# Ledger of designs, part 124: peptides against a protein of PDB entry 7SID

Target 1, 151 residues: chain A of PDB entry 7SID
Amino acid sequence: LHMYLMLLKELPGEEYPLPMEDVLELLKPLSNVCSLYRRDQDVCKTILNHVLHVVKNLGQSNMDSENTRDAQGQFLTVIGAFWHLTKERKYIFSVRMALVNCLKTLLEADPYSKWAILNVMGKDFPVNEVFTQFLADNHHQVRMLAAESIN

## One batch from the design tools (peptide; made by RFdiffusion4, then SolubleMPNN)

Design b2_p26_8_s3 (from b2_p26_8, 12 letters changed)
Fold by OpenDDE base, seed 1:
Structure b2_p26_8_s3 (fold): chain B 151 residues (1-151), chain A 26 residues (1-26)
Amino acid sequence: as target 1 above (151 residues)
Amino acid sequence: FEFIKDPEKYFEELRKKILEELEKLK
């Protein structure tokens, strides 16, 4: 886990995007890691904070390539899982804060949710629509972060 | 889920590859 999280943290952003093949390789274990530690709030927060670099890397990618679509899919699967568990009230506010930051970064890369769509339980949820749900979060800091991210 | 038979080796190789690519970009 430690080594994997370190690799996520070391990914460059928009300025120096990695080849999508390398990004895809990095994302392959991600769902497994998240699944194993889904009940650990601290680990989940750390994962969400570190995957911000992945989103930034995806933003500069060729959206027409199969590798890009695959990488996007792998990432969105994980974010969708976090979103789903958030709806089931499984995560404390600090984890939700980290998730909002991920969603914000996704919106920066894809403002109209052309590809940033979460598929949860067979239904599609555009990130721009999902994001608005956090404006009604029970925790004031989550609401504030969501509001600041929109404007 | 994807089975990784040797996670340490996998991550080490991935680390090496990524760091090499980063060095080329800078």
Scores: peptide ipSAE 0.052, ipTM 0.570, DockQ to the pose 0.037
Fold by OpenDDE base, seed 2:
Structure b2_p26_8_s3 (fold): chain B 151 residues (1-151), chain A 26 residues (1-26)
Amino acid sequence: as target 1 above (151 residues)
Amino acid sequence: FEFIKDPEKYFEELRKKILEELEKLK
């Protein structure tokens, strides 16, 4: 896991998007990894920070592809899980900060949440709607990050 | 240095390493 996360950190940004096939391969084990470490705040923060590269790749790809939809679905499942646990107040502010950064990146790619919709326990939560809730976060740094992300 | 010379090759090799690590997680 550690080596994987280190390598993931070194991936390029928007200038060098990964082929969707590679993105899909990267996302396949992600939900399992997150599940194993869901109680470790530091690991969760690290994961959320590193998957930002994946979000950037997803946003630049053609959405008319089965692999794209599959990759989006797998990623949104992970983000939805983090969102769910955040609503249950299971994560400290630093993890929520990392989550907000992910949501910000999603909104940049999909401002109107056409595909960026979190499904948690059978209910749909558009990311643009989810994001605004962090403007009222209990921690001032989270609120500030959410606010500056809108500007 | 290798990145400067051939960025595409650099990231291709990085992708291969990542995929190798993913296999260990399966």
Scores: peptide ipSAE 0.018, ipTM 0.453, DockQ to the pose 0.027
Fold by OpenDDE base, seed 3:
Structure b2_p26_8_s3 (fold): chain B 151 residues (1-151), chain A 26 residues (1-26)
Amino acid sequence: as target 1 above (151 residues)
Amino acid sequence: FEFIKDPEKYFEELRKKILEELEKLK
């Protein structure tokens, strides 16, 4: 875990986007890592904060490449899992804050949810539709963060 | 940081580390 989190933390910023092949390699073990530590709120928050860089890289890439589609799929699978567990009230507000930030970044890259669609239990949920639900979150900071991202 | 100095070398080392991590998960 420590090595993997270090790799995620060392991702370069938007000024120097990663090649999609490297992004894909980073995303390959992500689902397994998230599954292993899904009950650890701090690890989940850390992962969600670090993958913000991945979202930014995905938004800047050529959406028609096979590697881009694969990377998007890997990432959306993880976000969908976090969303599902959020609906089951499994995560504290700080984890939900990190998730909202990821969703916000996705919407900035894909405002109309052309590719940013979460598949949970066989059903498709566009991120823009999912995002609006956080406007009614129980925690005031989550509601505020969601509201700031609407306009 | 090392990425700015030599991106190719940086990513090569990164891939090696990722591969090592993947092997641990098998």
Scores: peptide ipSAE 0.090, ipTM 0.603, DockQ to the pose 0.032
Fold by OpenDDE base, seed 4:
Structure b2_p26_8_s3 (fold): chain B 151 residues (1-151), chain A 26 residues (1-26)
Amino acid sequence: as target 1 above (151 residues)
Amino acid sequence: FEFIKDPEKYFEELRKKILEELEKLK
């Protein structure tokens, strides 16, 4: 886990996007890692915070369309899981904050949710619609973050 | 897959690859 988190943390910023092939490789184990640590709020928060860099890469890199779609799919699967579990499980606000930040970044990359669509239980949920749900979050900081993101 | 079998090895190789790419980008 520590090595994985280190890799996520060391991802380059917006100025120097990773090749999508590398992003994809990094995302491959992500779902498994999230699943293993889904009950660890701190780990989940850390993961979500670190994958912000991945989202930025996903939104900027079109070097390989197939790999891009695959990487996007891998990432969206994870985000969808976190979103779904937010409804089913009592994630603390800090995890939800991190999730909102991810969704915000997704919307910045894909404002119209052309590809940013969460598929949960066979149903599609555009991120722009999902994001609005956090405007009604029980925690004021989550609501504020969501509100700031749309303004 | 390889991650499950040997996570440390998997991430080490991935780290090397990513770092090499980062060095090229900088």
Scores: peptide ipSAE 0.060, ipTM 0.593, DockQ to the pose 0.037

Design b2_p26_8_s4 (from b2_p26_8, 14 letters changed)
Fold by OpenDDE base, seed 4:
Structure b2_p26_8_s4 (fold): chain B 151 residues (1-151), chain A 26 residues (1-26)
Amino acid sequence: as target 1 above (151 residues)
Amino acid sequence: FEFMLNPEEEFERLREEVLKQQELLA
């Protein structure tokens, strides 16, 4: 876990996008890691904070590439899981804030949610619609973060 | 804590399970 988190942390940002092939390799274990540590709030927060760089890389890639679509799909699966569990109030505010930052970054990369769509329970939820739901979050800091991100 | 062979399917299963549990508790 620590090694993986380190790799995510050291991932180049938007300024230096990685080849999509490398992004895919980093994403492969992500779902498993998230699932294994889904009950660990600190780990989840750390993961969400680190995958911000992944989102930035995804946003700068060719959307028509098969690898890009694959990477986007894998990433969105993870985000969708976090969002769903968030709706079920499984995560503390600090994790939700990290999730909001991820969603914000997704919207910056895909403002119209052309590819940033969460599939949960067989239904599609555009990230722009998902994001606005955090305006009604129970925690004031989450609401504030969401509101500031929109404005 | 167990390795998931099919993470996408497992997450979906997890979502379904959470939903089911919530309904049972409601």
Scores: peptide ipSAE 0.044, ipTM 0.539, DockQ to the pose 0.050
Fold by OpenDDE base, seed 2:
Structure b2_p26_8_s4 (fold): chain B 151 residues (1-151), chain A 26 residues (1-26)
Amino acid sequence: as target 1 above (151 residues)
Amino acid sequence: FEFMLNPEEEFERLREEVLKQQELLA
């Protein structure tokens, strides 16, 4: 876990995107890591904070690439799982804060949700629509963070 | 601090979906 989290933390930002092949290698174990530590709220928060770097890399890549679609799909599937469990009220506010930051970053890269679409239980949910739900979050800090993301 | 309850089903679905996507794109 520590090594994986370190790799995520050290991922280059938006200005210096990695080759998509390298991004894919980082994403491969992500679902397994999330599953293994799914009940650890602190680990989930940490993961969500670190995968912000992945979003920044995805936003700078060629959208027509097969590898880009693969990376987007794997990443969005993970985000979709976190969002789904959020709807079921399984996460504390700090995890929801981290998720909102991920969604915010997605919207910065894709404001109209052309590719940023969460597929949960076979249904598609554009991130721009999903994001508005956090404006009504029960926790004031989550609401404030969501509101700050609206221009 | 709230404990995450019954997350297994969703994360199993996640694993299956990732595997499915990899198979389709490989």
Scores: peptide ipSAE 0.056, ipTM 0.652, DockQ to the pose 0.093
Fold by OpenDDE base, seed 1:
Structure b2_p26_8_s4 (fold): chain B 151 residues (1-151), chain A 26 residues (1-26)
Amino acid sequence: as target 1 above (151 residues)
Amino acid sequence: FEFMLNPEEEFERLREEVLKQQELLA
């Protein structure tokens, strides 16, 4: 786990995107890791903070390629799972803040949610619509973070 | 703590659905 998390953390950002093939290899175990540690708030927060680099890489890629769509799907699966559990009130505010930051970064790459769509239980939830829900979060810091991201 | 039943299966299902949607959008 620690080795994998370090690899996620050290990913180059928007200015130095990785080849999509490398991004895909990194994303492959991510869903399993998230599932395994879904009840560990600290691990979840760490994962969400680290995958910000992945979003930045995805934003610099050719969105029409099959590899890009695959990478987007792998990533959005993870974000969708975290959002799903957030809706079920399973995560503390610090995890929700990390999720909001991921959603913010997604919106920076895709402001109109053309591809940034969370599919949960067969239903589509555009990230721009999902994001506005955090304006009503129970924790004031989450609300503030969401508000400053929109304005 | 009420958790997602069969979370691994859910992740796989979500992956397939997202990929399907991405193909439709591209």
Scores: peptide ipSAE 0.025, ipTM 0.522, DockQ to the pose 0.042
Fold by OpenDDE base, seed 5:
Structure b2_p26_8_s4 (fold): chain B 151 residues (1-151), chain A 26 residues (1-26)
Amino acid sequence: as target 1 above (151 residues)
Amino acid sequence: FEFMLNPEEEFERLREEVLKQQELLA
């Protein structure tokens, strides 16, 4: 876990996008890591904070590439799982803050949710619609963070 | 310290879905 988290943390920022092949390799263990530590709030927060770099990379990639679609699908599945559990009130505010930051970054890359669509339990949820739900979050800091993208 | 909650098996489904996607796109 710690080696994987360190790798995610050391990813280059938006200024230097990773090759899509590298992104795919990073995404492969992500679902397993999330599954193993899904009940650990601190680990989930850390994961979500670190995958911000992945979101930025995906937003800068060629969306017409098969590898890009593969990476997007895998990543959005992970985000969808976090969102689904968030709806079930399974995460504390700090985890929700990290998730909102991921969603904000997705909206920056895809404001109209052309590709940023969460598929949860076989149903599609555009991220722009998902994001508005956080404007009514129970925690004021989550609401404020969500409102920053609109105001 | 650890603050633990009880997720609703979403990440078990996640693993299966990711594997399915990888197989379909391979």
Scores: peptide ipSAE 0.031, ipTM 0.594, DockQ to the pose 0.091

## One batch from the design tools (peptide; made by RFdiffusion4, then SolubleMPNN)

Design b2_p27_1_s1 (from b2_p27_1, 17 letters changed)
Fold by OpenDDE base, seed 2:
Structure b2_p27_1_s1 (fold): chain B 151 residues (1-151), chain A 27 residues (1-27)
Amino acid sequence: as target 1 above (151 residues)
Amino acid sequence: EEEKREELLKKQKELEPKVLESMEKSS
C-alpha cells in the first residue's frame, strides 16, 4: 500500500501528463486496493486525494484511443463505487470531501460530462448531476466545498 | 464521439459489478 500510494502521489500533473499506457498500469491495482481498505476511512481519504493526479492526466486526453477509454473506465468505476457507498452512508465527511474534490477536478476537465459519466448499478449518471447532490450533504463542510466548486 | 462515449460506458458496465461487489463485502 505504501509504495502504491507513493507512486500515486508523485504522478506528474497537468504540466507533463504521463503516457496513457503508464496511467493504465497505475490504475490496474486501484480497485483491489480500494476494496482491501474499503473500511479504513483514512486510507480511502488518502487514495482519493492522490488520484487527483490521475484525474489531471485523464482530463487532458480525449476518448480517441482505446487505452484512454480503458483508463477513464477504470477510474470512473472506482469513483462510482465510492459515490455509491457514500449514498449508503459508509464514509465519513472527510472521505466525502475528498470525493467532492475528485468530482470538482472532473468537472473542470469535462464540465459538460462528455466522458465524465458514472455507471452505477447499470445506470448512467453524469458527474455534473452527481456533484449537485453534495450541495445537500449532511455535513456543512462538504456543502461548503461543493458550493465553492460551482462559483 | 457518441460511439466513443458508449464504448467508455460499456467498459464501466463490465467493471462496475465486480468492483462494487468487492467493495460492499462485509469482510
Scores: peptide ipSAE 0.448, ipTM 0.886, DockQ to the pose 0.822
Fold by OpenDDE base, seed 5:
Structure b2_p27_1_s1 (fold): chain B 151 residues (1-151), chain A 27 residues (1-27)
Amino acid sequence: as target 1 above (151 residues)
Amino acid sequence: EEEKREELLKKQKELEPKVLESMEKSS
């Protein structure tokens, strides 16, 4: 786990995006890691904070290649799962803060929802629409973070 | 581009049930 998290943490930022092939390799174990530590709030927060670098990489790519669509699909599936479990009140506010930051980064990368759409339980949710739910979050800091993402 | 987006959403639809199930399981 720590080795994987270290890799995510040390990913280059938006200034130096990774090749999509490398992004795909990093995404392969992501769902498994999230599953194993789904009940560990600190690990989930850390994962969500570190995948911000992945979002920045994906944001610099278009949907022209199948590899890009594959990477985006794998990533958005995991984010959608976190959001779904958040709706089920499985995560504390600090994890929800990290999720909102991730969604905020997605919105910044794709403000027109060309690819930033979450498919959850067979329904499509543009990332922009997801923020409206966090505006009603029980925790003040989460509401504030969501609000600044819209304004 | 719309076609590509539909393909992306299709990929999510295929992956999401498995990922969500794994994260929701109790044991």
Scores: peptide ipSAE 0.447, ipTM 0.886, DockQ to the pose 0.821
Fold by OpenDDE base, seed 4:
Structure b2_p27_1_s1 (fold): chain B 151 residues (1-151), chain A 27 residues (1-27)
Amino acid sequence: as target 1 above (151 residues)
Amino acid sequence: EEEKREELLKKQKELEPKVLESMEKSS
């Protein structure tokens, strides 16, 4: 876990994006890691904070390549799962704040939701729509973060 | 672009049930 988290943390950002093939390889175990540590709030928070760099990498590419679409799909599936479990009140505010930051970064990378669409339970949700829901979060800091992110 | 988006969404549809199920397991 720690080695994987370190790799996520040290992933180059927007300035020097990794090849999409490398991003895809990094994302492949992500769902398993998230599943294994789904009940560990600190680990989930850390994961969500570190995948911010992944978002930046994904945002540098359009959907032209299969690897890009695959990587985006892998990532968005995980984000969708975190959002779904958030709606089920499985995560504390600090995890939700990290998720909001991920969604914010997604919106910055794809403000028109060309690719940033979450598929959850067979339904499609543009990230903007998902993000807006955090304006009504039960925790004031989450609401504040969401509100600040819009402006 | 629309076709590519549909493909991306299709990928999520294929992955999401597995990921969500795994993350919702009680043990």
Scores: peptide ipSAE 0.446, ipTM 0.885, DockQ to the pose 0.825
Fold by OpenDDE base, seed 1:
Structure b2_p27_1_s1 (fold): chain B 151 residues (1-151), chain A 27 residues (1-27)
Amino acid sequence: as target 1 above (151 residues)
Amino acid sequence: EEEKREELLKKQKELEPKVLESMEKSS
């Protein structure tokens, strides 16, 4: 886990994107790691904080490549799962804040939701629509973070 | 572009049940 998290953390950002093939390889174990540590709030928070670099990297590419669509799909599926479990009140506020930051970064990369759409339980949810729900979060810090992201 | 987006959403639809089930299971 530690080594994998370090790889995510040290991923180059928007200015120096990795080849999409490398990003895809990095994303392959992500769902398994998230599943294994789904009940560990601290680990989930750390994962969500580290994948911010992945979001920035994914945002540099369009959907023209099959590998890009695959990588985006792998990533968005995980984010969708975290959001779904958040709606089921499975995560504390600090994890939700990390998720909001991920959603914010997605909106910055794709403000028109060309690819930033979550498919959960067979339904499509544009990230901006998902994001607005956090404006009504029960925790004031989450609401504030969401509000700051809108401006 | 719409076709590509639909393909992306299709990929998520294929992956999501497995991922969500794994994260919701009681183990």
Scores: peptide ipSAE 0.447, ipTM 0.886, DockQ to the pose 0.828

Design b2_p27_1_s2 (from b2_p27_1, 20 letters changed)
Fold by OpenDDE base, seed 5:
Structure b2_p27_1_s2 (fold): chain B 151 residues (1-151), chain A 27 residues (1-27)
Amino acid sequence: as target 1 above (151 residues)
Amino acid sequence: DKEKLEALKKKQKELEPKVLESMEKSS
């Protein structure tokens, strides 16, 4: 876990994006890690904070290649799962803050929701619409962060 | 782009059981 988290943390910035093939390889174990530590709030927060770098890499790519779609699919599925469990009140505010930051970064990368659309339980949720739910979050800091993302 | 988006949705749908169900396990 620690090595994986370190690897995610040390991903290059948006000025030096990784090849999509490398991003895909990094995403492959992500679902397993999230599953194993789903009840560890601190680990979940850390994961969500570190995958921000992945968003930047994904945002600099188009959907022309299958690898890009695969990587985007892998990532969005994880984000969708965290969002779904958030609606089920499984995560504390600090994790929700990290999730909102991920969604914010997604929106910045894809402001027109060309690919940043969560498909959860057979329904499509554009990322820009997901913030609406966080505007009514029980924690004031989450509401403020969500509001900042909209305005 | 529509076809690409649909492919992306299909990918998420394919992966959702693996990810979501695993994260919702009781233990």
Scores: peptide ipSAE 0.520, ipTM 0.903, DockQ to the pose 0.839
Fold by OpenDDE base, seed 2:
Structure b2_p27_1_s2 (fold): chain B 151 residues (1-151), chain A 27 residues (1-27)
Amino acid sequence: as target 1 above (151 residues)
Amino acid sequence: DKEKLEALKKKQKELEPKVLESMEKSS
């Protein structure tokens, strides 16, 4: 786990995006890691904080290649799962804060949710609509983070 | 773009059982 998290943490930013093939390799174990540590709030928070680098890489890619769609699909599935479980009140505020930051980064890359659309349990949820729900979060810090992201 | 979005949606549907259903398990 620690080695994987370290790799995610050290991903290059928006200035130097990785080849999509490399992004795919990094995303492959992500679902397994999320599943294994789904009950560990601190690990979930750390994962969400580190996948911010993945968003920056995905945001600069078009949807013309299968690899791009694969990478975006794997990433969005994970985000969708965290969002869904958040709706089920499975995560504390610190995890939700990290999730909001992920959504914020997605909105910066795709403000109109042209590709950033969560498909959860057979329904489509554009990230811009998902994000607005955190404006009404029960925790004041989550609401504040969501609110400051609008401006 | 519609076809591309459908492909993206399909990919998420294929992966959802592995991710969401797994994470929803009680144990």
Scores: peptide ipSAE 0.521, ipTM 0.903, DockQ to the pose 0.810
Fold by OpenDDE base, seed 3:
Structure b2_p27_1_s2 (fold): chain B 151 residues (1-151), chain A 27 residues (1-27)
Amino acid sequence: as target 1 above (151 residues)
Amino acid sequence: DKEKLEALKKKQKELEPKVLESMEKSS
């Protein structure tokens, strides 16, 4: 786990985007890690903070290639799961703040929701719609973060 | 774009049992 988290943390930014094939390889273990440590709030927070770099890589690509769609699909599935469990009140505010930051980055990369759409339990949720829900979060810091992201 | 979105939706549906359902399991 620690080695994997370190790899995610050390991903390059927008200056040197990784090939989509490399992004896919990094995303492959992510689902398993999230499942295994779903109850560990600190690990979940760390994961969400580190995948911000992945969002930037995905945002620089369109959906023209199968690899891009595959990577986006794997990533969005994870984000959708965190969002769904958040609605079930499974995560503390610090994890929710990390999730809001992920959603903010997604909105910046895809403001028109061309690909940033969560499919959860058979329904489609554009990221902007999901993001709006955090404006009514029970924790004041989460609400503030969400509001600051819009303005 | 519609076709691409459907493909993306399909991919998420395929992965949902592995991710969401696994995360919801009591174990």
Scores: peptide ipSAE 0.521, ipTM 0.903, DockQ to the pose 0.786
Fold by OpenDDE base, seed 1:
Structure b2_p27_1_s2 (fold): chain B 151 residues (1-151), chain A 27 residues (1-27)
Amino acid sequence: as target 1 above (151 residues)
Amino acid sequence: DKEKLEALKKKQKELEPKVLESMEKSS
């Protein structure tokens, strides 16, 4: 786990994106890791904090290739799952903070929601719509983070 | 881009059982 998380953390920034094929390889284990540690709040927070770097890579790609759609799909599915479970009150505020940061980064990468749309339980939720819900979060720090991210 | 978005939506639906349902398991 730690080696995988370290790899995610050390991904290059937006200026030097990885090939989409490499991003796909990095995303493949992610769903399994999330499942294994779904009830560990600290690990979930760490995962969400480290996948921020993946967003920057995905944001610089268009939807013209199947590999891009595959990578975006895998990533959005994970984010959608965390969001869904957050609505079910499964995560503490620190995890929600990390999720808000992910959503913020997604909005920066795709401000017009061309691809940043969560499909959860058969419904589509644009990231901006999802993000707005955190303005009413029960924890003041989450609300504050969401508020400062409005652009 | 509608077709591409639908493809992305479909991909998420295919992966949802693996991710969301797995994470929702009680034990």
Scores: peptide ipSAE 0.522, ipTM 0.904, DockQ to the pose 0.787

